Peptides against a protein of PDB entry 3JWR. Designs and how they scored, part 144

Target 1, 323 residues: chain A of PDB entry 3JWR
Amino acid sequence: TRELQSLAAAVVPSAQTLKITDFSFSDFELSDLETALCTIRMFTDLNLVQNFQMKHEVLCRWILSVKKNYRKNVAYHNWRHAFNTAQCMFAALKAGKIQNKLTDLEILALLIAALSHDLDHRGVNNSYIQRSEHPLAQLYCHSIMEHHHFDQCLMILNSPGNQILSGLSIEEYKTTLKIIKQAILATDLALYIKRRGEFFELIRKNQFNLEDPHQKELFLAMLMTACDLSAITKPWPIQQRIAELVATEFFDQGDRERKELNIEPTDLMNREKKNKIPSMQVGFIDAICLQLYEALTHVSEDCFPLLDGCRKNRQKWQALAEQ
Target 2, 298 residues: chain A of PDB entry 3JWR as posed
Amino acid sequence: TRELQSLAAAVVPSAQTLKITDFSFSDFELSDLETALCTIRMFTDLNLVQNFQMKHEVLCRWILSVKKNYRKNVAYHNWRHAFNTAQCMFAALKAGKIQNKLTDLEILALLIAALSHDLDHRGVNNSYIQRSEHPLAQLYCHSIMEHHHFDQCLMILNSPGNQILSGLSIEEYKTTLKIIKQAILATDLALYIKRRGEFFELIRKNQFNLEDPHQKELFLAMLMTACDLSAITKPWPIQQRIAELVATEFWEQGDQVGFIDFVCTQLYEALTHVSEDCFPLLDGCRKNRQKWQALAEQ

## One batch from the design tools (peptide; made by RFdiffusion4, then SolubleMPNN)

Design b2_p10_7_s2 (from b2_p10_7, 6 letters changed)
Fold by OpenDDE base, seed 5:
Structure b2_p10_7_s2 (fold): chain B 323 residues (1-323), chain A 10 residues (1-10)
Amino acid sequence: as target 1 above (323 residues)
Amino acid sequence: YIEPVDLRWV
């Protein structure tokens, strides 16, 4: 395709030029091509291209395939969300110095998972999928969308000309797919809530050890969530704009719930209660975000910008809630 | 029992 030709022939700017090591990164001004270039740079600078002998054209095709399999008519859970999740992962690995704590296969899996974790998202949550009796709800009992995302990820990875993992041994391939699956499934916030207590307790007791396979798996799950929610850590103008996108998608779901399911939406998804957004954001930060970024900062102090950003945005939302 | 699905606001 013309798009592939353009991407494959383009000079890939440095991570410094692209600012993709910055926790304050924004994609708002970037074209789709530039987001793809950023993605290539992430793979390159994490040594994944070299270590796993990725062909440039194959990587380009894979990136474009992933991007293509996000829906354009979804306000938030689209390619840009996946891209921003991956960028935060890259920043956490590089600037946050988490790269030194992980294997190359784990890094490979996390980056693929971050880019793929919401593939073919439909702009509705698992609750809606279940209540609407969608065909996907017949396939999976829990984490419905996350299972679907992984299925889409696997489909792309196995598609002709998209096989970025062809340089891996059979054992490396199996390991990578296992980690990808676990990482994508971990983005179900319900699973985060279920598992986070173990992580926080290990940190609190100074018993956290990444050399333990179970704790490693737990950490990868927490790191995925931290990147998936990282919009809340961004500078206020960026975070506020992303919150508007989320609100749009949630209100669209609420409208569909009213129309299609004949139910009153929850406050979070009710456009008539948009005035509660600031207080709901404070509640979200307190209930979900703060402890996670605190714990992540204890694992690596260089991740502090995420925590600091989250705290600053809490103050901004609180100020709005008091008006 | 189906575990509740939590919503992300960001």
Scores: peptide ipSAE 0.063, ipTM 0.824, DockQ to the pose 0.458; fails the geometry check
Fold by OpenDDE base, seed 1:
Structure b2_p10_7_s2 (fold): chain B 323 residues (1-323), chain A 10 residues (1-10)
Amino acid sequence: as target 1 above (323 residues)
Amino acid sequence: YIEPVDLRWV
């Protein structure tokens, strides 16, 4: 395609030029081509292209395939969300110095997982999928959409001309796929809520050890969630704009719940209760975000900008909630 | 268990 030709022939700017090492990064001003260039830079600077012998054209095709398999009519859970998740992962690995704590396979898996974790998202949550009796709800009992996302990820990875993992040994391939699956499934907040207590307790007791395979898996799951939720850490104007996108998608679901399921949506999904957004954001930060970024900062102090951003945005939302 | 509400607000 012309898009592939353009991408494959383009000079890829440095990570510094693209600002993709910044925790304050915004994609708002970037074209789709520029987001793809950023993605190439992430793979290159993490040494994934070299270490796993990726062909440039194959990587370009894979990136474009991943982008294509996000829906354009979904307000938030689209390519830009996946791209921002991956960028936060990159920043956490580089600027946050988490790269030094992980294997190349783990880094490879996390980057692929971040880009792929919401593939073919329909703009509705697992509860909606279940209540609507969607065919996917018949296949999976838990983490319905996350299983679908992984299935889509696997489909793309195995598609002709998209096989970025072809340079891996059989064992490396198996390991990578296992980590990708675990990472994508970990983005189900229900699983995060279930598992986070173990992580926080290990940190609190100073018993956290990345050499333990179980704790490593737990950490990768927490890191995925931290990147997936990282919009809450962004500078206020960026975070507020993203919150509007999320609200739009949630309200669209609520509208569908009324129309298709004949149910009253929850406050979070209810367009008529938009005035509760500030207080709901404070609640979300307190219930879900703060402890995670605190714990992550204990693993690597260089991740502090995520925690600091989250705290600052809590203050901003609290101020709005008091008006 | 599926969480009835997606809390990924931002």
Scores: peptide ipSAE 0.064, ipTM 0.835, DockQ to the pose 0.514; fails the geometry check
Fold by OpenDDE base, seed 2:
Structure b2_p10_7_s2 (fold): chain B 323 residues (1-323), chain A 10 residues (1-10)
Amino acid sequence: as target 1 above (323 residues)
Amino acid sequence: YIEPVDLRWV
C-alpha cells in the first residue's frame, strides 16, 4: 500500500526528537504516520529489531496492521490508546530503567502486548459483552475482550508479511507468545484487582525479587496495567482531554445499555451524571492508580514521574470535585 | 457463573 511504502521509506527520527522517552508524552499533535514512526523507534531503541532480526518492511507492515485493527469509531480504546500504552512502556523501560531488569524476550513481548492489548475493542466493557450475550461471551468465561484482543494479536502476528517474530527460535517464539498472552490478559482490571495485593505485599515486605519466575510474571502484569492506565499520569491538560474521551466512550456504552439492554447505567457510564466525573476520577486514582505507581516507583525510582503525575492529577480532580 | 463486574475506569 501507499501507506506502507511511505512508512517504510521514511527516516525514523530519534527517540529524543520524538520525545517518546518522556513520561509526559502526548500524541495529540501526531499524525498516524508519526505514531507509526514512533513505534518503529521503540522497537529499534529497545534493540528488538537487531536482536530478533526484524525486517524493516515486515515491522512496518505489522505496525500498520495493528493500527488498522483498531476501530476508528471508538472514542478512547483505539489505536491512540494502544500507542500511548506502548509509549509509556517504552518510557518505563528506558527512562524508568526497567529495561535493565528484564530479558529481551520479555521486552519484546511487552511492547507487542502494549500495542495489541485492545485490538478490535468495541468501546464496551466485558460486563456489557456478557449482558448482551455477544458471541464472544460464549467463547470466554472471563476477560472476554482480553482473550479476543490476544486472538487478534495472534492473527496479525501470523498473517503473511506481518511475521515480526520469524527471527525467533521455536523456544523464543513460544516464550514470547506466552508472555504476550499473559500481558494482554493482565490488562483486565478485574485481574489486576485480584493480583495487586500480592505485589504490594511483596514490595511492602521488601521481599520482591524479579529473579523469582512467579514474581517476574506478577511484575509484568503490574507493569502492563501501569502503562495501560498511564493517561492518569499525564500533564493535566492532556489528562483532562483523555478523561473526556474515556467519558465519551463510557457514556456511549451507557446509552446502549439503556437502549439495547433496558437498564439504567452506573454513574460511570451515565451521561446525565457528568458532574460526578471529578469525584469519580479521585475515587479511581485512590482505589486503583496511586498504590500501583507507588509500588512501581519502589521497584524503580526512575518511574517517579508516573506517580508524581498521578498525584498532581488527583489534586486537580479533587479541586474540581469541590466546586 | 457470571464473573464480577468488569471495572474499566480508563
Scores: peptide ipSAE 0.057, ipTM 0.822, DockQ to the pose 0.428
Fold by OpenDDE base, seed 3:
Structure b2_p10_7_s2 (fold): chain B 323 residues (1-323), chain A 10 residues (1-10)
Amino acid sequence: as target 1 above (323 residues)
Amino acid sequence: YIEPVDLRWV
């Protein structure tokens, strides 16, 4: 395609030029081509292209395939969300110095997972899928959409001309897929809530050890969540704009719940309760976000900008909730 | 059974 030719022939700017090591990064001003160039730079600067002998054209095709398999009619859970998740992962690895704590296979898996974690998202949550008796709800008992996202990820990785993992040994390939699956599934907040207590307790007791395979897996899950939620850490103008996208998608679901299911939506998805957004954001930050970024900062102090951003945005939302 | 989904704003 012309798009592939343009991408493959383009000079890839440095990470410094693209500002992709910044926790304050925004994609709002970037074209689709520029997001793809950023993605190439992430793979290159993490030494994934060299270490796993990726062909440039194959990587370009894979990136475009991933982008293509996000829906444009979904307000938030689209390519830009996946791209921002991956950028936060890259920033956490580089600026946050987490790269030094992980293997190359783990880094490879996390980056692929971040880009792929919401593939073919339909703009509705697992509860809607369940209540609508969607065919996917018959396949999986939990994390329905996350299983679907992984299936889509696997489909793309196995598609002709998209096999970015062809340079791996059979064992490396199996390990990578295992980590990708775990990382994508970890983006189900229900699983995060189930597992976070163990992580926080290990940190609190100063018993956290990345050399333990179980604790490593737990950390990778927490890191995925931290990147997936990273919009809450962004500078306030960026945070506000992203919150509007999230609200739009949630209200779209709420509208569908009313129309298709004859159900009154929860406050979070109820367009009529738009005035509750600030207080709900404060609640979300307190219940889900703060402890995670605190714990992550304990693992690597260089991740502090994420925690600081989250705290600052809490203050901003609280001020709005008091009006 | 299908586990309930935790809703988020991000």
Scores: peptide ipSAE 0.066, ipTM 0.828, DockQ to the pose 0.526

Design b2_p10_7_s3 (from b2_p10_7, 6 letters changed)
Fold by OpenDDE base, seed 1:
Structure b2_p10_7_s3 (fold): chain B 323 residues (1-323), chain A 10 residues (1-10)
Amino acid sequence: as target 1 above (323 residues)
Amino acid sequence: YIEPLDIRFV
């Protein structure tokens, strides 16, 4: 409770001071307390605290509870990743002007989803969970970890003193939970790959319409992925450092695959093939990232910094791949 | 069979 008392009593700096509207934002220099303060500011500046009558102490407890349910021994999929995903969401909503295109419930759901989307991540992907016959693989057929993340999110939201949604009507609550679930599930890259073609075609044909409920849902999914992958858009020193964290986690999985499953890991997760990281990053950018940030920029031109950052990092990784 | 839910709170 000391942490809660400290957070609840702290003066929350402005978004400008915290630089949380910047697409170039880095959390590397921030303490855990400062990340929590940033998170409070996101809720406040998106008018979520006011519009949904959130109690400050409840919000503080919820943030700290979410943070506490990320594992500290996981190299990448930890609180800092969730926090950076949420910060990118905030920047896209504010600086990217997407806020004006969404309802308050959608914004609320997206922010909660961004912070919660990797809760209790174990540092292994769905393929590992399935191949290891983990108990979670018996509960879910697809998007195993994303279902678990949502379950964790729901448990926290319903826990005493953490009920930040208590000010919502029954209908608002149901709608919000639906969007949260869809948004968290959308962070499964397998689902992104499955659905992105529809989004890109709508954009290409100039038929994209946020007034269509299906297209709205599709957009929210794409926006979640854009924020989840946003490390690829960061200034090069930040991108490079995050890529090292990702590689560390993937190599840890690969080591476990060798030891526990007696399989040779893929190049992506093979510590012995670390020299392929630059070329794999180029491939990842081309296959997954570029079209997404291009499409997002077509929805809102103010999201261009994400696309520009992605393009710049592609060049940097390509240069390293050529050495 | 199912891992215990270990949710932590402050």
Scores: peptide ipSAE 0.288, ipTM 0.785, DockQ to the pose 0.034
Fold by OpenDDE base, seed 3:
Structure b2_p10_7_s3 (fold): chain B 323 residues (1-323), chain A 10 residues (1-10)
Amino acid sequence: as target 1 above (323 residues)
Amino acid sequence: YIEPLDIRFV
């Protein structure tokens, strides 16, 4: 395609030029081509292209295929969300110095997972999928959409011209897919809530050890969530804009809940309760976000900008809630 | 009926 030709022939700017190492990064001014160039730079600077012998044209095709399998009619859970999740992962690995704590296969899996974790997202949560008796709800009992996202990811990875993992051994391939699956499933906040207590307790007791395989898996799950939720850490103008996109998508679901299911949506999904957004954001930060970024900062102090951003946005949302 | 996976490629 013309898009593939343009991407494959383009000079890829440095990570410094693209500012993709910054936790304050914003994609708002970037074209789709520039987001793809940023993605190539992430793979290159993490040594994934060299270490796993990726062909440039295959990587370009894979990136564009992943992008193409996000829906444009979804306000928040689209390519830009996946791209921002991957950028936060890259920043956490580089600026946050987490790269030195992980294997190349773990890094490869996390980056693929971040880009793929919401593939074919439909703008509705698992509760809606279940209550609407969607066909996907017949395949999976829990984490319905996350299983679907992984299935989409696997289909792309195995498609002709998109096989970025073809340079891996059979064992490396199996390991990578296992980690990708675990990482995508970990983006179900229900699973995060279930598992986070173990992580926080290990940190609190100074017993956290990445040399333990179980604790490594737990950390990768927490890191995925930290990147997935990273919009809450962004500079205030960026946070406000993203919060509007999230609210739009949630209200669209609420409207469908009223129309299709004849139910009153929760406050989070209720367009009539838009004035509750600031207080709900404070509640979300306190209940879900703060402890995670505190724990992540304990693992690597260089991740402090994420925690600092979260704290600053809490203050801003609280001020709005008091008006 | 499960919708077929509509995977799109470049």
Scores: peptide ipSAE 0.288, ipTM 0.794, DockQ to the pose 0.034
Fold by OpenDDE base, seed 4:
Structure b2_p10_7_s3 (fold): chain B 323 residues (1-323), chain A 10 residues (1-10)
Amino acid sequence: as target 1 above (323 residues)
Amino acid sequence: YIEPLDIRFV
């Protein structure tokens, strides 16, 4: 396609030029082509292209295929969200110095997972999918959408001309897919809530050890969540804009819950409760975000900008809630 | 019933 030809022929700017190592990164000013170029740079600078012998054209096609399988009519859970999740992962690996704590296969899996973790998202949560008796709810009992995202990811990875993992051995391939699946499933906040206590306790007791396979898996799950929620850490103008996108999508779901399911939506999904957004954001930060970024900062102090951003945004939301 | 996966490619 013309898009593939343009991307494959383009000079890929440096990570410094693209600012993709910055935790404060914003994609708002970037074209779709520029987001694809950023993605190529992430793979290159993480040594994934070289170490796994990726062909440039195949990587370009894969990126464009992933992008194409995000819906344009979804306000928040679209390509830009996946791209920002991957960029935060890249920043955490590079600027946050987590790269040195992980294997190349784990890094490969995390980057693929970050880009793929919301593939074909419909702008509704698992609860809605279940209550609406969607066909996907018949396939999966738990983490319905996350299983679907992984299935989409796997289909793309195995498609002709998109096989960025073709340079891996059979064992490396199996390991990578296992980690990708675990990472995508970890983005279900219900699973995060279930598992985070173990992670926080290990950190609190100074017993956290990345050489332990179970603790490694737990860390990768927490890192995925930290990147998926990273909008809450962004500079205030960026945070506000993303919060508007999230609210738009949630209110659209709430409207559908009223009309299609005859259910009164929760405050989070209720358009009539728009004035509660600041207080709900404070609650979300306190209940979900702060402890995660605190724990991540304990694993790597260079991730402090995420925690600092989260704290600053809590203050901003609290100030709005008091007005 | 299993809904078919609709994967789009470039």
Scores: peptide ipSAE 0.279, ipTM 0.777, DockQ to the pose 0.035
Fold by OpenDDE base, seed 2:
Structure b2_p10_7_s3 (fold): chain B 323 residues (1-323), chain A 10 residues (1-10)
Amino acid sequence: as target 1 above (323 residues)
Amino acid sequence: YIEPLDIRFV
């Protein structure tokens, strides 16, 4: 395709030029091509291209294939969300110094997972999928969409011309896929809620050890969630805009819940409750986000900008909630 | 909704 040719031939700017090491990064000003270039830079600067012998054209095709399998008519859970998740992962690995704590396979898996974790998202949550009796709900009982995202990811990875993992040994390939699956499934917030207590307790007790395989898996899950939710950490103007996208998508679901399921949506999904967004954001930050970024910062103090951003946005949302 | 495994490629 012309898009592939353009991408494959383009000079990839430095991470510094692209600002992809910044926790304050915004994609708003970037073209789709530039987001793809950023993604190439992430793979390159994490040494994934070199270490796993990725062909440039194959990587380009894979990135574009992943991007193509996000829906454009979904307000928030689209390519830009996946891209921002991956960028936060990159920033956490580089600027946050987490790269030194992980294996190359784990880094590879996390980056692929971040980019793939919401593939073919339909702008509705697992509850809606279940209640609507969608065919996906027959395939999976829990984490329906996350299983679907992984299946989509696997299909792309195995497609001719998209096999960015072809340079891996059989064992490396199996390990990578296992980690990708675990990481994508971990983006189900229900699983986060279930598992986070163990992580926080390990941190609190100063017993956290990445050399323990179980704790490593737990950390990767928490790191994925931290990146997935990283919009909450962004500078306030960016945070506000992203919150509007989230609200739009949630309200669209709520509208469908009314029309298709004949139910009154929850406040989160209810367009008529727009005035509650600030207070709901405060609640979300307090209930889900703050502890996660605090714990992450305890693992690596260089991740503090995520925590600081989250705290600053809490203050901003609180101020709006008080009006 | 589309089919569960409708994959598009470039």
Scores: peptide ipSAE 0.288, ipTM 0.773, DockQ to the pose 0.034

